# Ledger of designs, part 83: peptides against a protein of PDB entry 4BOS

Target 1, 163 residues: chain A of PDB entry 4BOS
Amino acid sequence: PVLTRTVVPADNSCLFTSVYYVVEGGVLNPACAPEMRRLIAQIVASDPDFYSEAILGKTNQEYCDWIKRDDTWGGAIEISILSKFYQCEICVVDTQTVRIDRFGEDAGYTKRVLLIYDGIHYDPLQRNFPDPDTPPLTIFSSNDDIVLVQALELADEARRRRQ
Target 2, 163 residues: chain A of PDB entry 4BOS as posed
Amino acid sequence: PVLTRTVVPADNSALFTSVYYVVEGGVLNPACAPEMRRLIAQIVASDPDFYSEAILGKTNQEYCDWIKRDDTWGGAIEISILSKFYQCEICVVDTQTVRIDRFGEDAGYTKRVLLIYDGIHYDPLQRNFPDPDTPPLTIFSSNDDIVLVQALELADEARRRRQ

## One batch from the design tools (peptide; made by RFdiffusion4, then SolubleMPNN)

Design b1_p20_1_s2 (from b1_p20_1, 10 letters changed)
Fold by OpenDDE base, seed 4:
Structure b1_p20_1_s2 (fold): chain B 163 residues (1-163), chain A 20 residues (1-20)
Amino acid sequence: as target 1 above (163 residues)
Amino acid sequence: SLEERIARAAEKAAELLASL
């Protein structure tokens, strides 16, 4: 089995497209972004005490309006929210540092998904199998640490290509 | 808890995402 990257459009919504891809088992749907943005806005609006200006960098209402724009980028706070929503660990491997940021690692989730990030763009990761009739896997056991090693290897190769 | 609050908010949005 080989871990591979699926390049999604660089349309300011790559994070949402990538998350949707992995949590839905490998479905590429760039049109998912508006509804995912609204999902995040609703979750943030539901807890103004936690999602304060100190956390968001803007007022709760301002953030909700901002994240629903089609030209704003998601980041760590959005990943954290999506991890909780989908009840899975979201692991992001960074090609610039060759390190993995794990979101939801302390929540006791049984599943994990993986993204690759280059400092600007997010893409989803999937495991391909030798049997062409076996579909790629995007949802892994939270005990599968081999996939994390493979993600680091993939990121390291990407970094070497840029040097 | 925070998780419970998130879950309640997510229920409304889950229906929208399921329709995608």
Scores: peptide ipSAE 0.023, ipTM 0.581, DockQ to the pose 0.024
Fold by OpenDDE base, seed 2:
Structure b1_p20_1_s2 (fold): chain B 163 residues (1-163), chain A 20 residues (1-20)
Amino acid sequence: as target 1 above (163 residues)
Amino acid sequence: SLEERIARAAEKAAELLASL
């Protein structure tokens, strides 16, 4: 089995597209972004005490209006929320630093998904199988550390190709 | 509507978040 990258459009919503892809088992749907943005906004709006200005960097209302725009980028806050919503660990491997940031690692989830990040763009990762009749896997066991090693290898290769 | 579905999903998510 080989871990591979699926390139999604660079349309300011790559994070949402990538998350949707992996949590839905490999469904590429760039049109999912508006709905994903609204979902995030609704969750944030539902708990203004937790999602304070200190956490958001702006008022709760300002954030909700901001994240629903089609030209704003998601980041760590959105990943954290989506991790909790989908009840899975979201692992982001960074090709610039060759490190993995793990979101939801302390929540006790049994599942994990993987994204690759180059500093400005997110893409989903998947495991391809030798049997062409077996579809790629995007949801892994949280105990599968091999997939994390493979993700680091992909990131390292990407870094070397840019240098 | 889609908005209503999102709202219901958000409520469930909020409850889950509050339980953590």
Scores: peptide ipSAE 0.022, ipTM 0.609, DockQ to the pose 0.027
Fold by OpenDDE base, seed 1:
Structure b1_p20_1_s2 (fold): chain B 163 residues (1-163), chain A 20 residues (1-20)
Amino acid sequence: as target 1 above (163 residues)
Amino acid sequence: SLEERIARAAEKAAELLASL
């Protein structure tokens, strides 16, 4: 099995597209972003005490309006929220640093999904199998350390290509 | 549909998140 990158559109919603891809088992749906943005806004709005201006960098209401725009970027806040929503660990391997940021690692989730990030763009990662009839895997055990190693290898290769 | 699934789960998720 080989971990591979699926390139999603380089639009402002690549994070949402990528997350949707992996949590849904490898379904590419670039049109998923508006509803995911609304979901995040709803969650944020539901807890203004936690999602304060200090956390959001803007008022709760301003953030909710902002994230629902189709041209605003998702980041760590959104990943954290989506991790909790989907009840899975979201691991983001950064090609610039060759490090993995793990979201939800302390929540006790049994599943993890992986994204690759280059500082601007997010893409989903999947495991391909030698058997062409076996569909790629996007949801892994939270105990699967091999997939993390493979993700780091992909990131390292990407970094070397840029050097 | 995605929209339906999100709509059904959003409030529950929000409540869950608020409890963490």
Scores: peptide ipSAE 0.023, ipTM 0.622, DockQ to the pose 0.028
Fold by OpenDDE base, seed 5:
Structure b1_p20_1_s2 (fold): chain B 163 residues (1-163), chain A 20 residues (1-20)
Amino acid sequence: as target 1 above (163 residues)
Amino acid sequence: SLEERIARAAEKAAELLASL
C-alpha cells in the first residue's frame, strides 16, 4: 500500500474540502465548505465561555461571521473543532518541517485521518492498494503508526523536490 | 435544511468510522 495525496482546489476552503474528503471515505466535494463553515460557527457560538476572544482573536460573534465567509481560511481552531465533531484524530503532516501535528491525540479516538499541509494549502491523504478494485482508505486506526511514517516520507519527498 | 444536511453528513461519517 502507498500513501498518496489528492489535490483539492487551491481555494480558501481547502481545509474543509480535505477534511470532508477523508471523513467521508474519499469523496471530493468542493461544495461542502459553506455547510462546514456553518457547522464551525454553530459550535463556536454554542460555547462562548470556551471560545472566548482570547482563543479566537476576536469576539465570538465576529469570528462566527468571519468563518462563514467564503474567502477566509480555516486553521488549528477549526481542525480541533472538526476532530472533536467527527470523533477522530486529525493528523496534519507539514511539508516545510516534515513533522506531524496531531489533533485529538489525547481524546482516546480509535480512528485517525491525515492531511498534508505546505504552509498555505491543505490536501487529503489516502492509502492506495495494489488491487485496483479495492478503494483507497482514508480512515485509519489510531494505532496505525505505519501510515504516519508514510506521511513523513511523503512530506520529506515533497520538501526535497521544492528545495 | 442546512442543519439536517449537516446532521446527516455527521451521521454518515460516524457510521463510516465505526465500520472500519
Scores: peptide ipSAE 0.020, ipTM 0.531, DockQ to the pose 0.027

Design b1_p20_1_s3 (from b1_p20_1, 10 letters changed)
Fold by OpenDDE base, seed 5:
Structure b1_p20_1_s3 (fold): chain B 163 residues (1-163), chain A 20 residues (1-20)
Amino acid sequence: as target 1 above (163 residues)
Amino acid sequence: MLEEREARAARRAAELLAAR
């Protein structure tokens, strides 16, 4: 089994496209972003005490209006929200630092998904199998630490190629 | 409604996670 990167469009919504890809088992749909943006805005709006200006960097309402724009970028806040929504750990391997940021690691989720991040762009990761009839895996056991090692190796290779 | 879409998405995600 080999962990591979699926390159999604380098548009303003690469995070949403990537998350959608992995949580839906490998479905590439760049048009998913508007609905996911609305979902996040709804969740944020529902809990202004937690999603405060201190966390958002702007008022709750301003954030909701902002994230629903088609030209704004998702980040850690959105990943955290999506982790909670989909009830899975979202692991982001950073090619610049060769580190994995784990979202939802303390929530007790049994499943994890993986993204690769280069400082600007997000892409989804998947495990390919030697048998061509076996579809790639995008949802892993939260106990599968081998996939994390493979993600680090993939990130390290990506870093070396850029240097 | 958005709530309905959210519920469907949550159920689908849960099903996919449980199936793997």
Scores: peptide ipSAE 0.022, ipTM 0.583, DockQ to the pose 0.026
Fold by OpenDDE base, seed 4:
Structure b1_p20_1_s3 (fold): chain B 163 residues (1-163), chain A 20 residues (1-20)
Amino acid sequence: as target 1 above (163 residues)
Amino acid sequence: MLEEREARAARRAAELLAAR
């Protein structure tokens, strides 16, 4: 089994496309972003006490309007929200530092998904199998630390290509 | 991309949302 990267469009919605890909078991849908943006805005709007300006960096309403724009970028806030929504750990391996940021790590989720991040762009990761009849895996056990090692290896290789 | 201020806010949010 080999962990591989699926390149999604380099647009301002790459995070949403990547998350959608992994949580849906490997479905590439670049048109998913508008609905995911609305979903995030809905979640944020539903709890203004928690999603305060201190957390968001802007007022609750300002954030909701901002994230629903087609030209705004998702980041750690959105990943955290999506982790909670999909009830899975989202692990982001950074190719610049070869480190993994784990979102939802202490939530007790049984599943994890993986993204690769280069500082501006997100792509989804998947496990491919030698048997062509076995579909790629995008949802892993939260106890599967081997996939994290593989992600680090993939990120390290990516870093070496850029240096 | 996110402004530096927004990036800091994102980190804070991530830390809080990662915990139970």
Scores: peptide ipSAE 0.034, ipTM 0.709, DockQ to the pose 0.046
Fold by OpenDDE base, seed 1:
Structure b1_p20_1_s3 (fold): chain B 163 residues (1-163), chain A 20 residues (1-20)
Amino acid sequence: as target 1 above (163 residues)
Amino acid sequence: MLEEREARAARRAAELLAAR
C-alpha cells in the first residue's frame, strides 16, 4: 500500500473540496464548496459565545458572511471547525516545511484524514492498494502512525523536486 | 497574503482547540 495525492482544482475552494473528498471516502466533488461554506457558517453562527471575535478575528456575523463568499480562502480555522464537525483528526502535511499540523489531536477522535499543503493549495491524500478491486482508503485510524510517516515522505519528495 | 492569513488563522485555531 502507498499513500498518494489526488490533485483537485486550484480554485479558492481547494480546502473544502479536499476535506469533502477524504471525509466522504474518496468522492471528488468540485461543486461541494458552497455547501461546505454554509456548513461552517451555520456552525459558527450557532454558538457566538464560543466562536468569539478573539477566535475568528472578526465578529461572528462578519465571519459568517465572509466565509460564504465564493472568493475567500479556507485555512486553519476552517480545518479546526471541520475537524470538530466530522469528529476526526485532520492532519495537514506541509511540503514547504515537511511538517504535519494535526487538528483535533487532543479531542480523542479514533479517525484521522490527511491533506497535503504547499503554502497555497490543498490536496487530499489516500492510501492505494495493489489489488485493483480494493478502493483507496481516505479515513485512517488515529493509531496509524505509518500513514503519517508516508505523508512526510511525500512532502519531502515534493520539496526535493522544487530544489 | 494567503500565508499571512494562514499564520493568523493557525494561532486562532490553536486557541479554538484549547478552548474545547
Scores: peptide ipSAE 0.035, ipTM 0.712, DockQ to the pose 0.046
Fold by OpenDDE base, seed 3:
Structure b1_p20_1_s3 (fold): chain B 163 residues (1-163), chain A 20 residues (1-20)
Amino acid sequence: as target 1 above (163 residues)
Amino acid sequence: MLEEREARAARRAAELLAAR
């Protein structure tokens, strides 16, 4: 099995497209962003005590209005929210540093998904199988450390190619 | 720009990563 990258459109919503891809088992839908943005806004609005200005960096209402814009970039705070919503670890391998940031790692989730990040753009990762009739896997066991090693290898190769 | 935002968001997201 080989871990591979699926390149999604380089728009302001690549994070949402990438998350949607992996949590839905490999469905590429670049039009999912508006719904994903609304989902996050709804979650944030539902618990203003938890999602405070201290966490958001802006008021709850300001954040909700901001994240629903089509030109705002999702980041770590949005990944954290999506991890909680989908009840899975979201592991982001950074090609600039060759490090993995694990979101939801202390929540006890049994599943993890993987993204690759270059400082601006997010793409989803998937495991391809030798049997061409077996579809790629995007949802892994949270105990599968092999996939994390493969993600680091993929990121390291990407870093070398940018040099 | 995004990298700086990500750094700040990551620090603020610490509580979101904690066990529920």
Scores: peptide ipSAE 0.033, ipTM 0.701, DockQ to the pose 0.043

Design b1_p20_1_s4 (from b1_p20_1, 8 letters changed)
Fold by OpenDDE base, seed 4:
Structure b1_p20_1_s4 (fold): chain B 163 residues (1-163), chain A 20 residues (1-20)
Amino acid sequence: as target 1 above (163 residues)
Amino acid sequence: SMAEREARFAEKAAALLAAR
């Protein structure tokens, strides 16, 4: 089995498209972003004590209005929220540093999904199998650390191609 | 810029991890 990257559209909603892809088992739906943005806004609005200005970088209400725009980028805050919502660890491998940022790692989730990030764009990762009748896997065991190694290898290869 | 975006991501990630 090999870990591969599925390139999603390079629009302002690539994070949401990528997360949707992996948590839904490999479904590419670029139209999912508005609903996911609203979901995040609702979660943030529901807990203003936790989602404070210190965390959001703006007031709770300002953030909710901001994240629902179609031209604002998702980042660490949104990943953290989506990790909690989908009850899975979200691992982001960075092609510039060849490092993995893990969200939800201490929450006790049994599932893990992976994204690849180049500093501006997010793409989903999937495991392809040699058997053509076996569909790609996007949801892994949280104990599957081999997939993290494969993600690092994939990121390292991407970095080498740019050097 | 890409560098600024990366810096913001790292900063927010660190803040969220510290708040766990």
Scores: peptide ipSAE 0.024, ipTM 0.585, DockQ to the pose 0.052
Fold by OpenDDE base, seed 2:
Structure b1_p20_1_s4 (fold): chain B 163 residues (1-163), chain A 20 residues (1-20)
Amino acid sequence: as target 1 above (163 residues)
Amino acid sequence: SMAEREARFAEKAAALLAAR
């Protein structure tokens, strides 16, 4: 089995496309962004006490309006929300630093998904199998540390290619 | 379909909010 990167479009919604891909078992749908943006806005709007200005960097209402725009980028806040929503750990491997940021790691989730990030763009990661009839895996056990090592290897290779 | 996905999102969102 090999961990591989699926390149999604380099648009303003690459994070949402990537998350959708991994949580839906490998479905590439760049048109998913509007609905995911609305989902996040709905969650944030529902709990203004928790999603405060201190957390959001702007008022609750301003954030909701901002995230629903088609030209705004998602980041750590959105990943955290999506981790909670999908009840899984979201692991982001950074090709610039060769480090993994883990979201939801303390929540006790049994599942994890993986993204790769180069400083501006997100892509999903998947495990391919030798048997061509076996579909790629995008949802892993939270105990599968081998997949994290493989993700770091991918990031290190990507970094070397740029240097 | 988009409609089916929206329905699933709505269902999951409601469940999450109810469990909070």
Scores: peptide ipSAE 0.023, ipTM 0.639, DockQ to the pose 0.026; fails the geometry check
Fold by OpenDDE base, seed 3:
Structure b1_p20_1_s4 (fold): chain B 163 residues (1-163), chain A 20 residues (1-20)
Amino acid sequence: as target 1 above (163 residues)
Amino acid sequence: SMAEREARFAEKAAALLAAR
């Protein structure tokens, strides 16, 4: 089995497209962003005590208006929210630092998904199998640390290619 | 900015986890 990258459109919503891809088992839907932005805004608005200005860096209402714009980028806050919503770890491997940031690792989720991040763009990761008739896997056990090693290898290779 | 967000990505991740 080999971990591979699926390149999604390089638009302002690549995070949402990538998350949607992995949590839905490999469904590429570039049109999912507006719905996911609204979902995040709804979640944030529903719990202003937790999603405070200290966490958001802006007022709850300001954040909700901001995230619903089609030209704003998702980041750590949105990943954390999506991790909680989908009840899975979201592991982001960074090609610049060759490190993995794990979201939801302390929540006891049984599943994890993986994204690759280059500083301005997110893509989903999937495991391909030698049998061509076996579809790629995007949802892994939260105990599968081998996939994390493979993600680091992908990131390291990407960094070397940029040189 | 994207550059600023990138610089604080790991820090924010840690902060969010600690807040849970």
Scores: peptide ipSAE 0.021, ipTM 0.575, DockQ to the pose 0.048
Fold by OpenDDE base, seed 5:
Structure b1_p20_1_s4 (fold): chain B 163 residues (1-163), chain A 20 residues (1-20)
Amino acid sequence: as target 1 above (163 residues)
Amino acid sequence: SMAEREARFAEKAAALLAAR
């Protein structure tokens, strides 16, 4: 089995497309972003005490209006919200630093998904199997640290090709 | 507690956002 990258469209919604891909078991849907943006806004609006201005960097209402725009980019806050919604750890391997940022690691989720980030673009990661009849895996056990090592190797290879 | 766990999670997310 090998960990591979699935390239999603390089638009302002690549994070949402990538997250949707991995949490839905490998479904590529570039049109999912508007709904996911609304979902995030709904979650944030539902708990203004937790999603405070200190966390959001703006008022709760301002954030909700901002994230629903079609030209705003998702980041750590959105990943953390999506982690909570889908009840899984979201691991982002950065090709610039060859490090993994883990979101949701404190929640005790049993599942994890992986993204790869190059500083301006997110892509989903999947495990391909030698048997062509076995579909790729995008949802891993939170105890599967081997997949994290594979992600680091993938990121290191990407970095070496650019530096 | 659940509240403490959520607080730690939120703090980490905010820190990572600021670092990017």
Scores: peptide ipSAE 0.019, ipTM 0.551, DockQ to the pose 0.029

Design b1_p20_2_s1 (from b1_p20_2, 9 letters changed)
Fold by OpenDDE base, seed 5:
Structure b1_p20_2_s1 (fold): chain B 163 residues (1-163), chain A 20 residues (1-20)
Amino acid sequence: as target 1 above (163 residues)
Amino acid sequence: SAARAEAIARRAALAAAQAA
């Protein structure tokens, strides 16, 4: 089995497209972003005490209006929210640092999904199998640390290509 | 997987609530 990267469009919604891809089992849908943005805005609006200006960098209402724009980028706040919503650990391997940031690691989720990030763009990761009749896997056991090693290897190789 | 099915169900439920 080999972990591979699926390149999604380099638009302002690559995070949402990538998350949708992995949690839906490998479905590429660049049109998913508007509803995912609205989902996040709804969750943020529902808890203004937690999602404060200190967390958001702007007022709760300003953030909700901002994230619903089609040209604004998602980041750690959005990943954290999506991890909770989908009840899975979201692991982001960074090609600039060759590190994995784990979102939801203390929540006790049994499943994890993986993204690769280069400082600007997010892409989803999937495990491909030798048997062509076995579809790629995007949802892993939270105990599967081999997939994390493979993700680090992908990131390290990407970094070496750019050096 | 069970996680995927549950995620889809939650997404659909929340989307319906948002549209109401």
Scores: peptide ipSAE 0.030, ipTM 0.663, DockQ to the pose 0.019
Fold by OpenDDE base, seed 1:
Structure b1_p20_2_s1 (fold): chain B 163 residues (1-163), chain A 20 residues (1-20)
Amino acid sequence: as target 1 above (163 residues)
Amino acid sequence: SAARAEAIARRAALAAAQAA
């Protein structure tokens, strides 16, 4: 089994497309972003005490309007929200630093998904199997540390290609 | 799909929990 990336469109919604891909078991749907943006806005709006201006960098209402635009980028806040929503750990391997940022690691989730990030663009990661009839795996056990090692190897390879 | 139905349920649950 080998961990690979699926390159999603380099548009303003790559984070949402990537998250959707992994949590839905490997479904590439670049049209998923509008609904995911609305989902995030709904969650943020539902808890103005937690999602304060201090956290959002803008008022709760301003954030909700901003994230629903089709040309705004998701980041750590959105990943945190999506981790909570999908009840899974979201692990982002950074090709610039060759480190994994883990979202939801203290929540006790039994599942994890993986993304690869280059400082600008997000792509989903998947485990491919030798049997061509076995579909790639995108949802892993939160105890599967092998996949994290493989993600770091993938990121290191990507970094070396740039250097 | 089952996944979408579950997602909708979680959305409602999260909204309710955060609003409480």
Scores: peptide ipSAE 0.026, ipTM 0.650, DockQ to the pose 0.020
Fold by OpenDDE base, seed 3:
Structure b1_p20_2_s1 (fold): chain B 163 residues (1-163), chain A 20 residues (1-20)
Amino acid sequence: as target 1 above (163 residues)
Amino acid sequence: SAARAEAIARRAALAAAQAA
């Protein structure tokens, strides 16, 4: 089995598309972003004490309006929220640093999903199997450290290609 | 919330299906 990258559209919603892809078992839906943005806004609005201006960098209401725009980029706060919502660890491998940022790693989730990030774009990762009739795997065990090694290998290769 | 529960259940089902 090999870990591979599925390139999603390079729009402002690539994070949401990528997360949706992996948590839905490999479904590419670039139109998912508006609902994903509304989901995040709803979660943030539901807990203004936790999602304070100190955390968001803007008022709770301002953030909710901002994240629902179709041209605003998702980042760490959105990944953290989505990790909690889908109850899985979200691992982001960075092709610039060849390192993995793990979101939700201390929450005790049994599952993890993987994204690859180049500094301005997110793509989902999947495990392909030799059997063509076996669909790719996007949801891994949180104990599967091999997939993390494979993700680092992909990132390292991507980095070398840019040098 | 209902939406959260549905999403969690859906993910769990997909994970189980992929692992089977």
Scores: peptide ipSAE 0.026, ipTM 0.617, DockQ to the pose 0.023
Fold by OpenDDE base, seed 4:
Structure b1_p20_2_s1 (fold): chain B 163 residues (1-163), chain A 20 residues (1-20)
Amino acid sequence: as target 1 above (163 residues)
Amino acid sequence: SAARAEAIARRAALAAAQAA
């Protein structure tokens, strides 16, 4: 089994496309962003006490309007929200530092998904199998530490290519 | 919410299917 990267479009919505890919079992749908942006906005709007200006960096209403724009980028806040929504740990492997940022790590989720991040762009990760008829795996056990090691190896290789 | 429950169920089903 090998962990591989699927390159998604760099269209300002790569985070949403990547998350959708992994939580939907490997479905590439670049058109998913508007609905996911609306989902984020709905969640934020539903709890203004938790999603305060201190968390959002702007008013609740301003954030909701902002995130629904087609040209705004998702980041850590959106990942945290999506982790909670899909009830899974979202692990982001950073190719610049070769470190893994784990979102939802303290929530006790039994599943995890993985993304790779280069400081600007997000892509989804998947496990490929020797049998060509076996579809790639995108949802892993939260106890699967091997996939984290493989993700670090993949990130390290990516870093070596750029330096 | 219903949407959240649906997403959780879908994820669980996909994970099970991929593991089978």
Scores: peptide ipSAE 0.025, ipTM 0.618, DockQ to the pose 0.023

